# Peptides against a protein of PDB entry 4KTY, part 52

Target 1, 266 residues: chain A of PDB entry 4KTY
Amino acid sequence: YVLNDIGVIFYGEVNDIKTRSWSYGQFEDGILDTCLYVMDRAQMDLSGRGNPIKVSRVGSAMVNAKDDEGVLVGSWDNIYAYGVPPSAWTGSVDILLEYRSSENPVRYGQCWVFAGVFNTFLRCLGIPARIVTNYFSAHDNDANLQMDIFLEEDGNVNSKLTKDSVWNYHCWNEAWMTRPDLPVGFGGWQAVDSTPQENSDGMYRCGPASVQAIKHGHVCFQFDAPFVFAEVNSDLIYITAKKDGTHVVENVDATHIGKLIVTKQI

## One batch from the design tools (peptide; aimed at target 1 V166)

Design b2_p23_5_s4 (made by RFdiffusion4, then SolubleMPNN; from b2_p23_5, 6 letters changed)
Fold by OpenDDE base, seed 2:
Formats: sequence, structure tokens, C-alpha cells
Structure b2_p23_5_s4 (fold): chain B 266 residues (1-266), chain A 23 residues (1-23)
Amino acid sequence: as target 1 above (266 residues)
Amino acid sequence: SDYEVLGSNSDFTEEARAKARAL
């Protein structure tokens, strides 16, 4: 599975699915060395480098530049000054080699870029990995497993009050590993995400979260299971913020988030 | 390219949903 050096990333809208080719390049010269360098920058103990749980968690932190001067700087403002627009990247190789050479974070990435680079990182280190796209992906900011969408009296979203957000799509990774730290049956695919979304125990990282645990609502299982669960199954709570300062729940939608989760077919 | 469906909102059981929300 890890032998594929070219992949496809799904994006766009759930009713208009688009594809983007991505070259992982895990076998290209300097790429493995760069992945090792990433772990060095993370100051990861040698004893942990053989543990896919630790490696994937460190990777989720280090592929983004936050906290630790990791690989990629995220940008969503559509300006992208002083770097490369996220859409201009076609693979992981240039990004990783630039990081290794400059020893500074590379600009810029969005979710599919983070996922692409992270996929290379995982595969280089012998961890089976794939990119997953979730359509209508929730970003829960307050860990309550719901999206609080505040509306003006006219029905428009109040962006000032609404802190939670829903992406039309979001990409992350799944890594295959055993989970001896979890009960039997929760190994296999683990969700990991290097796109900086929320702080997890001091760093912008996410996972590994057992896909089986998520599917069965075991959000107490490490790591970051509540956040991942919210991405795929949070309720939308529509709240009207009235002029008098009162809040009225107008509607609850339990079916909107996680409309479709896909990966490249083998 | 063809995609594989890994899941959707409707795959979650009410039990799973309740368990998660009992956090």
C-alpha cells in the first residue's frame, strides 16, 4: 500500500467531487532523510521512532509550522505573499526538500497540502497511510461536539458570533497501526491530521484517533477522538441572536456534517 | 479517479451518537 508514490486527493463539493493528483515521492532522493530530519527537529527520542503511535502524533504536529517551526505554514486568506499558493503545489517533494534546505517552514499549505506532505512522511517511515476527504467537515472550537451557528434575525450567519465553522471539504490522513494502548479491536486505521485546527495537549496536532472508536462513539480513547468525531458527526445548532440579546435555537441538524467520507480506491 | 466510500453521517448508530455526546 505504501508503494504508491502518486495519489489522488478528492476535494470540491459533495455533489461535485473533484480530484487532484499528488506526487508523494517517498522514494525520491533526500525525502527519507528529510523525514528523519523532521523527527530530529521534533527532538523525538530514538526509542520512539519505531512506534507508529508516537511517530504519527509527532508527524501531525511537525507537518504544520505552529509551535515547533514545522514543515508547512497554513494560509487561508487567498493572498499567499512571500510563498507559493497552496494550489500551486503538485507533490510533497519540493516542499520537504525546501524545508530540509532552508530549515524554515515552507509557505503555504491548506488541508490537502498538509495531508499530502503528511502522507509522504508516514509512508517514508513505513506506516501505511492514505488521504481521506470529509465533505461538510466540522471544526469544533469548544469541544462540545456541536456546531453553534449564530444567525442574524434575517437568517444570515453572524460571523462575529459564530466561532465554529464547517468546511465544504477537509482532508486528513489515516494511518494503519496496532493500538496496544487501546482495547482490542481499535487498531487498524487511525485518523491523524496535520492541518492546524485545534490545540491538543499543548500543540496543534491531531491523532492518532481510532477510526473504529470514532465509528462507535468511543471518544474517550486517545488521541483527540472528540475532535475527530465532531468533524464527522457533530450536530448543527442554529441559534438566532436577537437584537435584545436573547438567543433562540431555531433548528438542529444532525445529518449535515460528515455527509461523505472518501479515499482513493485501490 | 474512482473513490471508495469510507463512511457517512448515516452510518453512525444512535447508540454511538449517544455515547459520544455523553462525554
Scores: peptide ipSAE 0.683, ipTM 0.960, DockQ to the pose 0.848
OpenDDE base, seeds 1, 3, 4, 5: peptide ipSAE 0.674, 0.679, 0.675, 0.672; ipTM 0.958, 0.958, 0.959, 0.958

Design b2_p23_6 (made by RFdiffusion4)
Pose (drawn by RFdiffusion4):
Structure b2_p23_6 (pose): chain A 261 residues (1-241, 247-266), chain P 23 residues (1-23)
Amino acid sequence: YVLNDIGVIFYGEVNDIKTRSWSYGQFEDGILDTCLYVMDRAQMDLSGRGNPIKVSRVGSAMVNAKDDEGVLVGSWDNIYAYGVPPSAWTGSVDILLEYRSSENPVRYGQCWVFAGVFNTFLRCLGIPARIVTNYFSAHDNDANLQMDIFLEEDGNVNSKLTKDSVWNYHCWNEAWMTRPDLPVGFGGWQAVDSTPQENSDGMYRCGPASVQAIKHGHVCFQFDAPFVFAEVNSDLIYITAHVVENVDATHIGKLIVTKQI
Amino acid sequence: SLAAFPSTPDTSSATPHFHPFEI
């Protein structure tokens, strides 16, 4: 989780798992300096850089280009003007070195690309890290920790009212650290996510959220545990437009995986 | 890409996942 500069990112389906190799390249010339440049550009106060909670949270904001001209621009537009399609990248090095050189956000990325770059950032600085893949990953748009699926009278999905969504898969990172800001028992792996989905305190960032706190539903502990809980375990609520028609308690988060040791 | 919502929801229960399996 620190010294391995290559990895595997899982994607596809639960019974049709695909792998994508990834070069983290945290030891390549120019990468460590690039990680320091990322924190400088985030205007991160130097006095907080010894705190992995802060470093990881800044990283979750700065790896994406929203709000702060950070590292990577997300796109699903099937055009990818003036850049590289997200699927073309095979590692983090070219992205990070291009960012340092051009001093401009790099185009383009999707969730595994954000996760690969963020993993490089964490391991390069010495924060143990890994990439996790969540199949049938919920995106909660209204912060009620459930998927609200609005149906028309005919029972079909009302696409105007329905705003929540579900991904075939989503990838984020886990960073290893104590959580002196939380009660004992909630350190270890922290979910951190640099793919923009929902604002957290006015910026696109997510975490660190204690995985142990998410497991027992103690999502009151900072940061962004309710959103992460919703990604892995929200119920689907079918609502006819308002009458609750059905509840699917098993659809979300069918499987979560990471590369074996 | 986005997953379609099930047209037939499953009303059963199962143990959820919060920790990743290493594979």

Design b2_p23_6_s1 (made by RFdiffusion4, then SolubleMPNN; from b2_p23_6, 12 letters changed)
Fold by OpenDDE base, seed 2:
Structure b2_p23_6_s1 (fold): chain B 266 residues (1-266), chain A 23 residues (1-23)
Amino acid sequence: as target 1 above (266 residues)
Amino acid sequence: GLAEFPKNPDTGSREKLFYPLEL
């Protein structure tokens, strides 16, 4: 496979798709060393560093700062006073080198930044990887494979009760690997996500989840297949919370989530 | 839908959405 140094990340809206360039810089000086350093910080055994399943899972944890003082601090509140705004990054190199030199998490990232850095990490370590953008990407917060949208009696969203959310877009990665831990046919592309969204067995990480498994509804396959499945295929469940405390399902929308998934072909 | 976060270039246009339902 050919590892491109510069990529394109899709974002925006489904009806107004936008692109941004991202320099992965996997061959730049110090980048491989930094990727090795990331694995060192994760206290990853040398024997595991040759296993793309372990590497990608560790990477998904370590590219975000949560739990383990990983690479990037996420921020979504438009307050970036103590770092670099997520949109100001143009590639992975500066982020990774800053992390290596400072030995502290770098501020700030959002999904495309996480995905960009994670893509570099994977590629540096010889794992074929690409960035995927999902439009209308669900964030299942309670692991029920549904987007529970709680409504007031007037039909407006009750934001206090509604814990699940939908992003207009979300970026994550797919990594190519065999999956001997899964049944035959579920190797190939694996969804991995370093954006800290949900806790996965004690850490903010996600994947590797078999894309084939997800496509065929095999959410029981490790790792985090239910969450990734929900991101692309959750039903919107509209629930009215009545004043008496009862809940009534008002509507179900099975077509809204995962309306478009875009990735650049390798 | 409703955006949870204000649109800003620094968020790369990413925002959380909520969808009110007309009853």
Scores: peptide ipSAE 0.206, ipTM 0.710, DockQ to the pose 0.041
OpenDDE base, seeds 1, 3, 4, 5: peptide ipSAE 0.154, 0.046, 0.164, 0.073; ipTM 0.694, 0.517, 0.690, 0.695; seed 4 fails the geometry check

Design b2_p23_6_s2 (made by RFdiffusion4, then SolubleMPNN; from b2_p23_6, 12 letters changed)
Fold by OpenDDE base, seed 2:
Structure b2_p23_6_s2 (fold): chain B 266 residues (1-266), chain A 23 residues (1-23)
Amino acid sequence: as target 1 above (266 residues)
Amino acid sequence: GLAEFPKNPDTGTREPLFYPLEL
């Protein structure tokens, strides 16, 4: 989880699982320096740089370009004229070195690119880390721990009203650390996510969220446990918006989200 | 928001559930 510089990222569909190789390159020339530079850009004090909780949270923010001119610009519109298509990246090294040299965000990333770069960042700094892929990953954008799917009276989705969404797959990271800020037993793997999905206390970041806490439904534990919980456990609430403005719950699907969560085994 | 994550069937993109509900 620290020494391996080549990994496999799972993607695709739950019924058609695909893998891609990713070179983390945490020991390549200039990569550690770049990771330190990232922390410099984040204006981390020296004392915080030794705390994996702070480092992983800052990394979550800084691997994406939002808020702080971090490493990667996300793009999901299949228009990548001013950079590299997300699918063209094969590892973290070129991205990080470009960031270091240009001192500008690198274009473009999607979840696996964010996760790949973030994995390198964590490993460079001695934090055991792995990439996790969640199939049918929910994006709860109103912090209600459910996916509100609004339907027209004919049963079709009302895209204007439906703000919550689902990724066919989503990649994030798990980082290994103690959590003295949490009750005993909630250390170990912590979910962290650098894909800019939601604002977390002022910045686009996510985690560290205790995997154990999430598994046991302890969404009150910092950081961003509700969001991560929703990614893997949200119920789909199908709501018909009537012409009179009333909302009627038509169905609840508790099985759609988080059908499969996978990571590379060592 | 939705505008930030448009649909893209070729990659891991945010996809609204656009299929009709089957009861």
Scores: peptide ipSAE 0.031, ipTM 0.613, DockQ to the pose 0.044
OpenDDE base, seeds 1, 3, 4, 5: peptide ipSAE 0.024, 0.027, 0.024, 0.020; ipTM 0.595, 0.625, 0.595, 0.562; seeds 3, 5 fail the geometry check

Design b2_p23_6_s3 (made by RFdiffusion4, then SolubleMPNN; from b2_p23_6, 14 letters changed)
Fold by OpenDDE base, seed 2:
Structure b2_p23_6_s3 (fold): chain B 266 residues (1-266), chain A 23 residues (1-23)
Amino acid sequence: as target 1 above (266 residues)
Amino acid sequence: GMADFPKNPDTGTKEKVFYPIEL
């Protein structure tokens, strides 16, 4: 599996790709212990801790603080008064060690921080993992596999009606594992995401979703394949809400979402 | 385009974006 303890995370925009270094530190003192502690906090039984499917799914839940007082508190409002700004982190070690010592969620993270910490978690536990960056990443919040963008009469976005959203970029992880719970051929890389975006069967978690399944449109395969599929392949549906309550589709853009997906080779 | 939250001057942060269209 991936033994490198330093990585590169891609971010920015599709026409202005940026990179940042991230120290995973999976071999640093206390990090493995912290990863075990995370599983303890998740109340994982011992039998499940050797199953990468269960481990990655639990990790996707526990790296974020929602539901279970997991590792990281997300913040996207540029208010970081009670912690560390997401951009100030340079690696996973300080975050994980702070979590272990304080036993409280660490503030603050955004997608690359979540992905960085999650990557450390996976690697510590012997799961090959890498970070993936998707430019123009959709966030489908109603599970209809499309981005419903409501417009005012002037063509500007009605932010009150528009609940779906598109990130300029989003980072998540891919974890390598067999998927005996899926048909043959859908093992290998699995998308997992610890950024708290949507509730998945009662918790803010995502995956493992078979990358092969997503590539071939098999969104019925567990876990969270529809959400991950939407992140990379949603159509933008531009809708005008009329005064009479009718909705008129003004345009459909099938090319905007998932313009570029970047990951390192194994 | 627009974001659904205040713009962050930190280039390392991400933003939710929406793009208007011509009608």
Scores: peptide ipSAE 0.066, ipTM 0.653, DockQ to the pose 0.042
OpenDDE base, seeds 1, 3, 4, 5: peptide ipSAE 0.032, 0.033, 0.019, 0.025; ipTM 0.642, 0.644, 0.495, 0.602

Design b2_p23_6_s4 (made by RFdiffusion4, then SolubleMPNN; from b2_p23_6, 13 letters changed)
Fold by OpenDDE base, seed 3:
Structure b2_p23_6_s4 (fold): chain B 266 residues (1-266), chain A 23 residues (1-23)
Amino acid sequence: as target 1 above (266 residues)
Amino acid sequence: GLAEFPKNPDTGTREKRFYPIEL
């Protein structure tokens, strides 16, 4: 089995798919050591380091800086004065080496940067991994498996009431592993996401969530299956918030989210 | 749709969007 150190990340729009090259550099000097350092910073016990379930979950938490002074600081405000704009990164190596050298979170990342670095981390530790891009990716903020879009009476979105959101695209990772903690048949590809989106049992992390479980609607299986399920299969619920405080469902769109999921097979 | 964030090269064209419907 040969692991590629260069990959392609899909982005853009569902009707205008774009690709960018990303250098994973999992075999470059210092990268494996940095991945081990990341696990050290997470205070991961030695016995767990051979368990891809634990490793991928820890990696999901540690590739983002939240909670634990992990690798990357996310920024989406288009102001990157104190670091490197997310679009300027071309691979994982510079990010990981900077983290190891400075011992401080690296600025800045967005989903494809998080996914790129996380892919390097997983591959360095012998976990088969790939990047997945989901077009029209839902971000369920209240864990109800639907996108609640609140509208003003004039039809405009009420941004104060609307907490859920939809990305035109989002990137995360899939990691290959057995899942002895789940029923038979739910091993294989597991969704893991290091982009800080929602808190999972006290930390900004996501997964591993069984792709098979998600595909078959088994959202009760750990970890974070409801969130990942929502990313790819949420209904859009358009709700008018009336002045009297009542809510009226105007429309339901069950086809918009998860229009296309793209990945390269490893 | 209604974009929550403007298109920007630094976001890799990534945007949070809502898709208003005709009422």
Scores: peptide ipSAE 0.031, ipTM 0.675, DockQ to the pose 0.042
OpenDDE base, seeds 1, 2, 4, 5: peptide ipSAE 0.028, 0.027, 0.079, 0.023; ipTM 0.660, 0.657, 0.665, 0.621; seeds 1, 4 fail the geometry check

Design b2_p23_7 (made by RFdiffusion4)
Pose (drawn by RFdiffusion4):
Structure b2_p23_7 (pose): chain A 261 residues (1-241, 247-266), chain P 23 residues (1-23)
Amino acid sequence: YVLNDIGVIFYGEVNDIKTRSWSYGQFEDGILDTCLYVMDRAQMDLSGRGNPIKVSRVGSAMVNAKDDEGVLVGSWDNIYAYGVPPSAWTGSVDILLEYRSSENPVRYGQCWVFAGVFNTFLRCLGIPARIVTNYFSAHDNDANLQMDIFLEEDGNVNSKLTKDSVWNYHCWNEAWMTRPDLPVGFGGWQAVDSTPQENSDGMYRCGPASVQAIKHGHVCFQFDAPFVFAEVNSDLIYITAHVVENVDATHIGKLIVTKQI
Amino acid sequence: SIDYTAVHEVLVKRAEENAQAIY
């Protein structure tokens, strides 16, 4: 989780798992300096850089280009003007070195690309890290920790009212650290996510959220545990437009995996 | 009766639309 500079990112379906190799390249010439440049550009106060909670949260904001001209721009537009399609990248090095050289956000990326770059950032600085993949990953748009699916009278999905969504898969990172800001028992792996989905305190960032706190539903502990809980375990609520028609308690988060040791 | 396959397809399509709308 620190010294391995290559990895595997899982994607596809639960019974059709695909692998994508990834070069983290945290030891390549120019990468460590690039990680320091990322924190400088985030205007991160130097006095907080010894705190992995702060470093990881800043990283979750700065790896994406929204709000702060950070590292990577997301796109699903099937055009990818003036850049590289997200699927073309095979590691983090070219992205990070291009960012340092051009001093401009790099185009383009999707969740595994954000996760790969963020993983490089964490391991390069010495924060143990890994990439996790969540199949059927919920995206909660109204912060009620459930998927609200509105149905027309005919029982079909009302696409105008329905804003929540579900991904075939989503990838984020876990960072290893104590959580002196939380009661004892909530350190270890923290979910951190640099893929923009929902604002957290006015910026696109997510975490560190204690995985242990998410497991027992104690999502009151900072940061962004309710959103992460919703990604892995929200119920689907079918609502006819308002009458609750049905509840699917098993659809979301069918499987979560990471590369074996 | 709810067509769970069609609902899933709509949610997946919405996910890509939501992601793109950010940009």

Design b2_p23_7_s1 (made by RFdiffusion4, then SolubleMPNN; from b2_p23_7, 16 letters changed)
Fold by OpenDDE base, seed 2:
Structure b2_p23_7_s1 (fold): chain B 266 residues (1-266), chain A 23 residues (1-23)
Amino acid sequence: as target 1 above (266 residues)
Amino acid sequence: MLDKEKILKELEKKAVENFQSLF
């Protein structure tokens, strides 16, 4: 989880799983320097750089360009004229070296690119890390741990009322660390995510959230456990918004979100 | 009956739109 410099990232559909190779290159020339530079740009104090909790949280913020001129600019509109299409990247090295040399955010990334670069960052700094792919990954943006899907009477989604969304797949990272800030037993793998999905105490960052805590429903444990929990365990609530303004729950699906979570076993 | 597949595709589209608005 630290020494491997080449990995596999799962993507696609749950019924048609695909893989792509990714070169992490954490030992390549200039990469460690770049990772240190990333923490410098974050204005991270030296005392915190030895703490994987702080490092992973800072990394989750800095791998995306939002808020802090971090590493990667996300784009999902299939227009990549001013950079490299997300699908064209094959590893982290070129991205990180471009960031270091230009001192400007690199275009463009999507979830697997964010996860790939973040994985390099973590491994480069000695934090065991892996990429996790969640199929049917929920994005809860009103913090109710549900996917509220509002439908018109004709069965179509009411886009104005429906705030939550679902990815066919989403990639994030798990980082291995002790969690002395949590009760005993909630160290180990921690979910961290550099794809800018949700604001967390003023910045687009996510984690570290204890995987064990999430598995056992302890969503009150820092950081961002409710959001990560919702990504993998939200119920789909189908609500018909009637013309008279009333709302009727038509269906509840508790099995669809997080239908499959995949990571490479080492 | 709900066309869940269609609905989920719309939710995916919404996800893309939401993220694109961040940049």
Scores: peptide ipSAE 0.439, ipTM 0.898, DockQ to the pose 0.831
OpenDDE base, seeds 1, 3, 4, 5: peptide ipSAE 0.378, 0.319, 0.291, 0.300; ipTM 0.803, 0.760, 0.762, 0.775

Design b2_p23_7_s2 (made by RFdiffusion4, then SolubleMPNN; from b2_p23_7, 16 letters changed)
Fold by OpenDDE base, seed 1:
Structure b2_p23_7_s2 (fold): chain B 266 residues (1-266), chain A 23 residues (1-23)
Amino acid sequence: as target 1 above (266 residues)
Amino acid sequence: MIDKEKVKKELIEQAKKNFQSLF
């Protein structure tokens, strides 16, 4: 999980799983220097750089450009003018070296690009890490642990009222560490996500969230456990907005979100 | 009763233009 410099990322659809190779290149010239530079840009004190909890949380913030002029600019508009389309990247090295030389955010990334670069960052700093793909991944916008889908009376989605959303797939990272800040048994794999999705105490970041805590429903444990929990376990609530202004719950689906979670076990 | 399959299909089709689709 630290020594492998080439990996596989899962994507596509749950019924048509696809894979792509990704070169992490954590041992390539200039990559360690760039990772240290990232922490310098974050103004991270030297004492915190030895703490994987702090490092992974800072990394989740700095791999995306939001808030702090971090590494990658996300784009989902299918235009990608003024940069490289997300699908053109094949590894982390070119992205990180461009960031170091230009000292400006690199364009553009989507979830697997963020996850790939973040994986390099973690492994470069000695933190065991892997990429996880969640199919039908929920994006809970208001932290109520459910996905509210509003429908018109004709059955079409009301996009104005529907604020929550679902990714066909989403990639994030799991980092291995002890969690002395949590009760015994909740160390090990921690979910961390550098794709800018939601604000966490003033910044676009996510994690570390204990995978064991999430599996057992302990959403009160830091950091961002409710959001990660919702990504894999939200109920879909179908609500019809009537013309008279009333809302009627038509259906609840508790089985659709997080239908498949995949990671490479090597 | 809501046709969930119809809704899901609509959401997927609206988002398919992106490599990573949000619906």
Scores: peptide ipSAE 0.102, ipTM 0.707, DockQ to the pose 0.245
OpenDDE base, seeds 2, 3, 4, 5: peptide ipSAE 0.018, 0.027, 0.028, 0.097; ipTM 0.498, 0.677, 0.685, 0.737

Design b2_p23_7_s3 (made by RFdiffusion4, then SolubleMPNN; from b2_p23_7, 15 letters changed)
Fold by OpenDDE base, seed 1:
Structure b2_p23_7_s3 (fold): chain B 266 residues (1-266), chain A 23 residues (1-23)
Amino acid sequence: as target 1 above (266 residues)
Amino acid sequence: MIDKEKVLKELEEKAVENFQSLF
């Protein structure tokens, strides 16, 4: 989880799982220097750099360019006119070295690119880390732990009323650490995500959220446990918005979100 | 009755649209 510099990332769809190779390159020349530079840009004090909780939270913010001129600019428009298409990247090294030399965000990334670079950052700094792929990954943006899907009478989604969304797949990271800030038993793997999905106390960042806490429904534990919980366990609530203004719950699906969660074991 | 597959595809497209505006 620290020494391996080559990995695989799962993507695609639940019934057509695909893999891509990714070179983390955490031991390559200039990469450690770049990771330190990232923490410098975050204005992280020296004492905090030894705390994996603080490091992983800062990393989740800084691997994306949002808010703080971090490493990667996300793009989902399928144009990518001013940079490299997300699918063209094969590893973290070129991205991180470009960031260090240019001192400007690198274009472009999507979830697996964010996760790949974040994995390098964590491993480079001695934090055991792995990439996790969640199929049918929910994005709950109103923090109610469910997916409220509003439909017109014709069955189409009402985009005005429906605020939440779902990815066919999403990649994030798990980092291994103790959590002295949580009750006993909630250390170990912590979910962290550098894809800028939701605002967390003023910045686009996510985690560390205890995987054990999420597994047992303890969403009150810091950081961002409700959001991560919703990504893997939201109920789909299908609501028909009638022309007369009434709303009718027509179906509830408690099994679809987080249908498959995959990570490399070695 | 509800075409869940169609709805989920629309939600995926909505996700893409939401994130296109982040940068």
Scores: peptide ipSAE 0.408, ipTM 0.880, DockQ to the pose 0.834
OpenDDE base, seeds 2, 3, 4, 5: peptide ipSAE 0.121, 0.349, 0.121, 0.112; ipTM 0.728, 0.785, 0.721, 0.691

Design b2_p23_7_s4 (made by RFdiffusion4, then SolubleMPNN; from b2_p23_7, 15 letters changed)
Fold by OpenDDE base, seed 2:
Structure b2_p23_7_s4 (fold): chain B 266 residues (1-266), chain A 23 residues (1-23)
Amino acid sequence: as target 1 above (266 residues)
Amino acid sequence: MIDKEKIKKELIKKAYENFQSLF
């Protein structure tokens, strides 16, 4: 989880799982310097750079360009005219070195690119890390731990009212650390995510969220446990918006979200 | 009748659309 410099990232569909190779390159020349530079750009206090909780949280913010001129600009529009298409990247090294030399965000990334670069960042700094792929990954927009799907009376989705969404798959990271800020037993793997999905106390970042806490429904534990919980365990709530303005729950699906969670066992 | 498969596809489409505006 620290020494492997080549990995496999799962993607595709739950019934057609695909893999892509990713070169993390945490030992390549200039990469450690770049990781330190990333923390410098974040203006991270030197005393906190040895704390994996702080480092992983800062990393989740800085690997994306939002808020802080971080490493990667995300794009999901299939144009990519002013950079490299997300699918063209094969590893973290070129991205990180470009960021270091240009001192400007690199275009473009999507979830697996964010996760790949973030994995390099974590491993480079000695934090055991792995990439996790969640199939049918929920994006809870209103922080109620549910996917509220508003339907017209004809059964079609009301796009105006429906704010929540679902990824066919999403990749994030898990980082291994102790959590002295949490009760005993909630250290170990912590979910962290650098894909800019949701604002967390003023910045697009996510985690570290205790995997054990999430598994046991302890969404009150910092950081961002409710959002991560929703990604893997949200119920789909089908709500019909009546013409008179009333809302009626028509159906609940508790089986769709988080249909499969995959990570490479090392 | 709720066409869940159609809805699920729309939710995926919405995810991409939402993130197209982030940058």
Scores: peptide ipSAE 0.460, ipTM 0.901, DockQ to the pose 0.866
OpenDDE base, seeds 1, 3, 4, 5: peptide ipSAE 0.348, 0.451, 0.410, 0.355; ipTM 0.788, 0.896, 0.885, 0.784

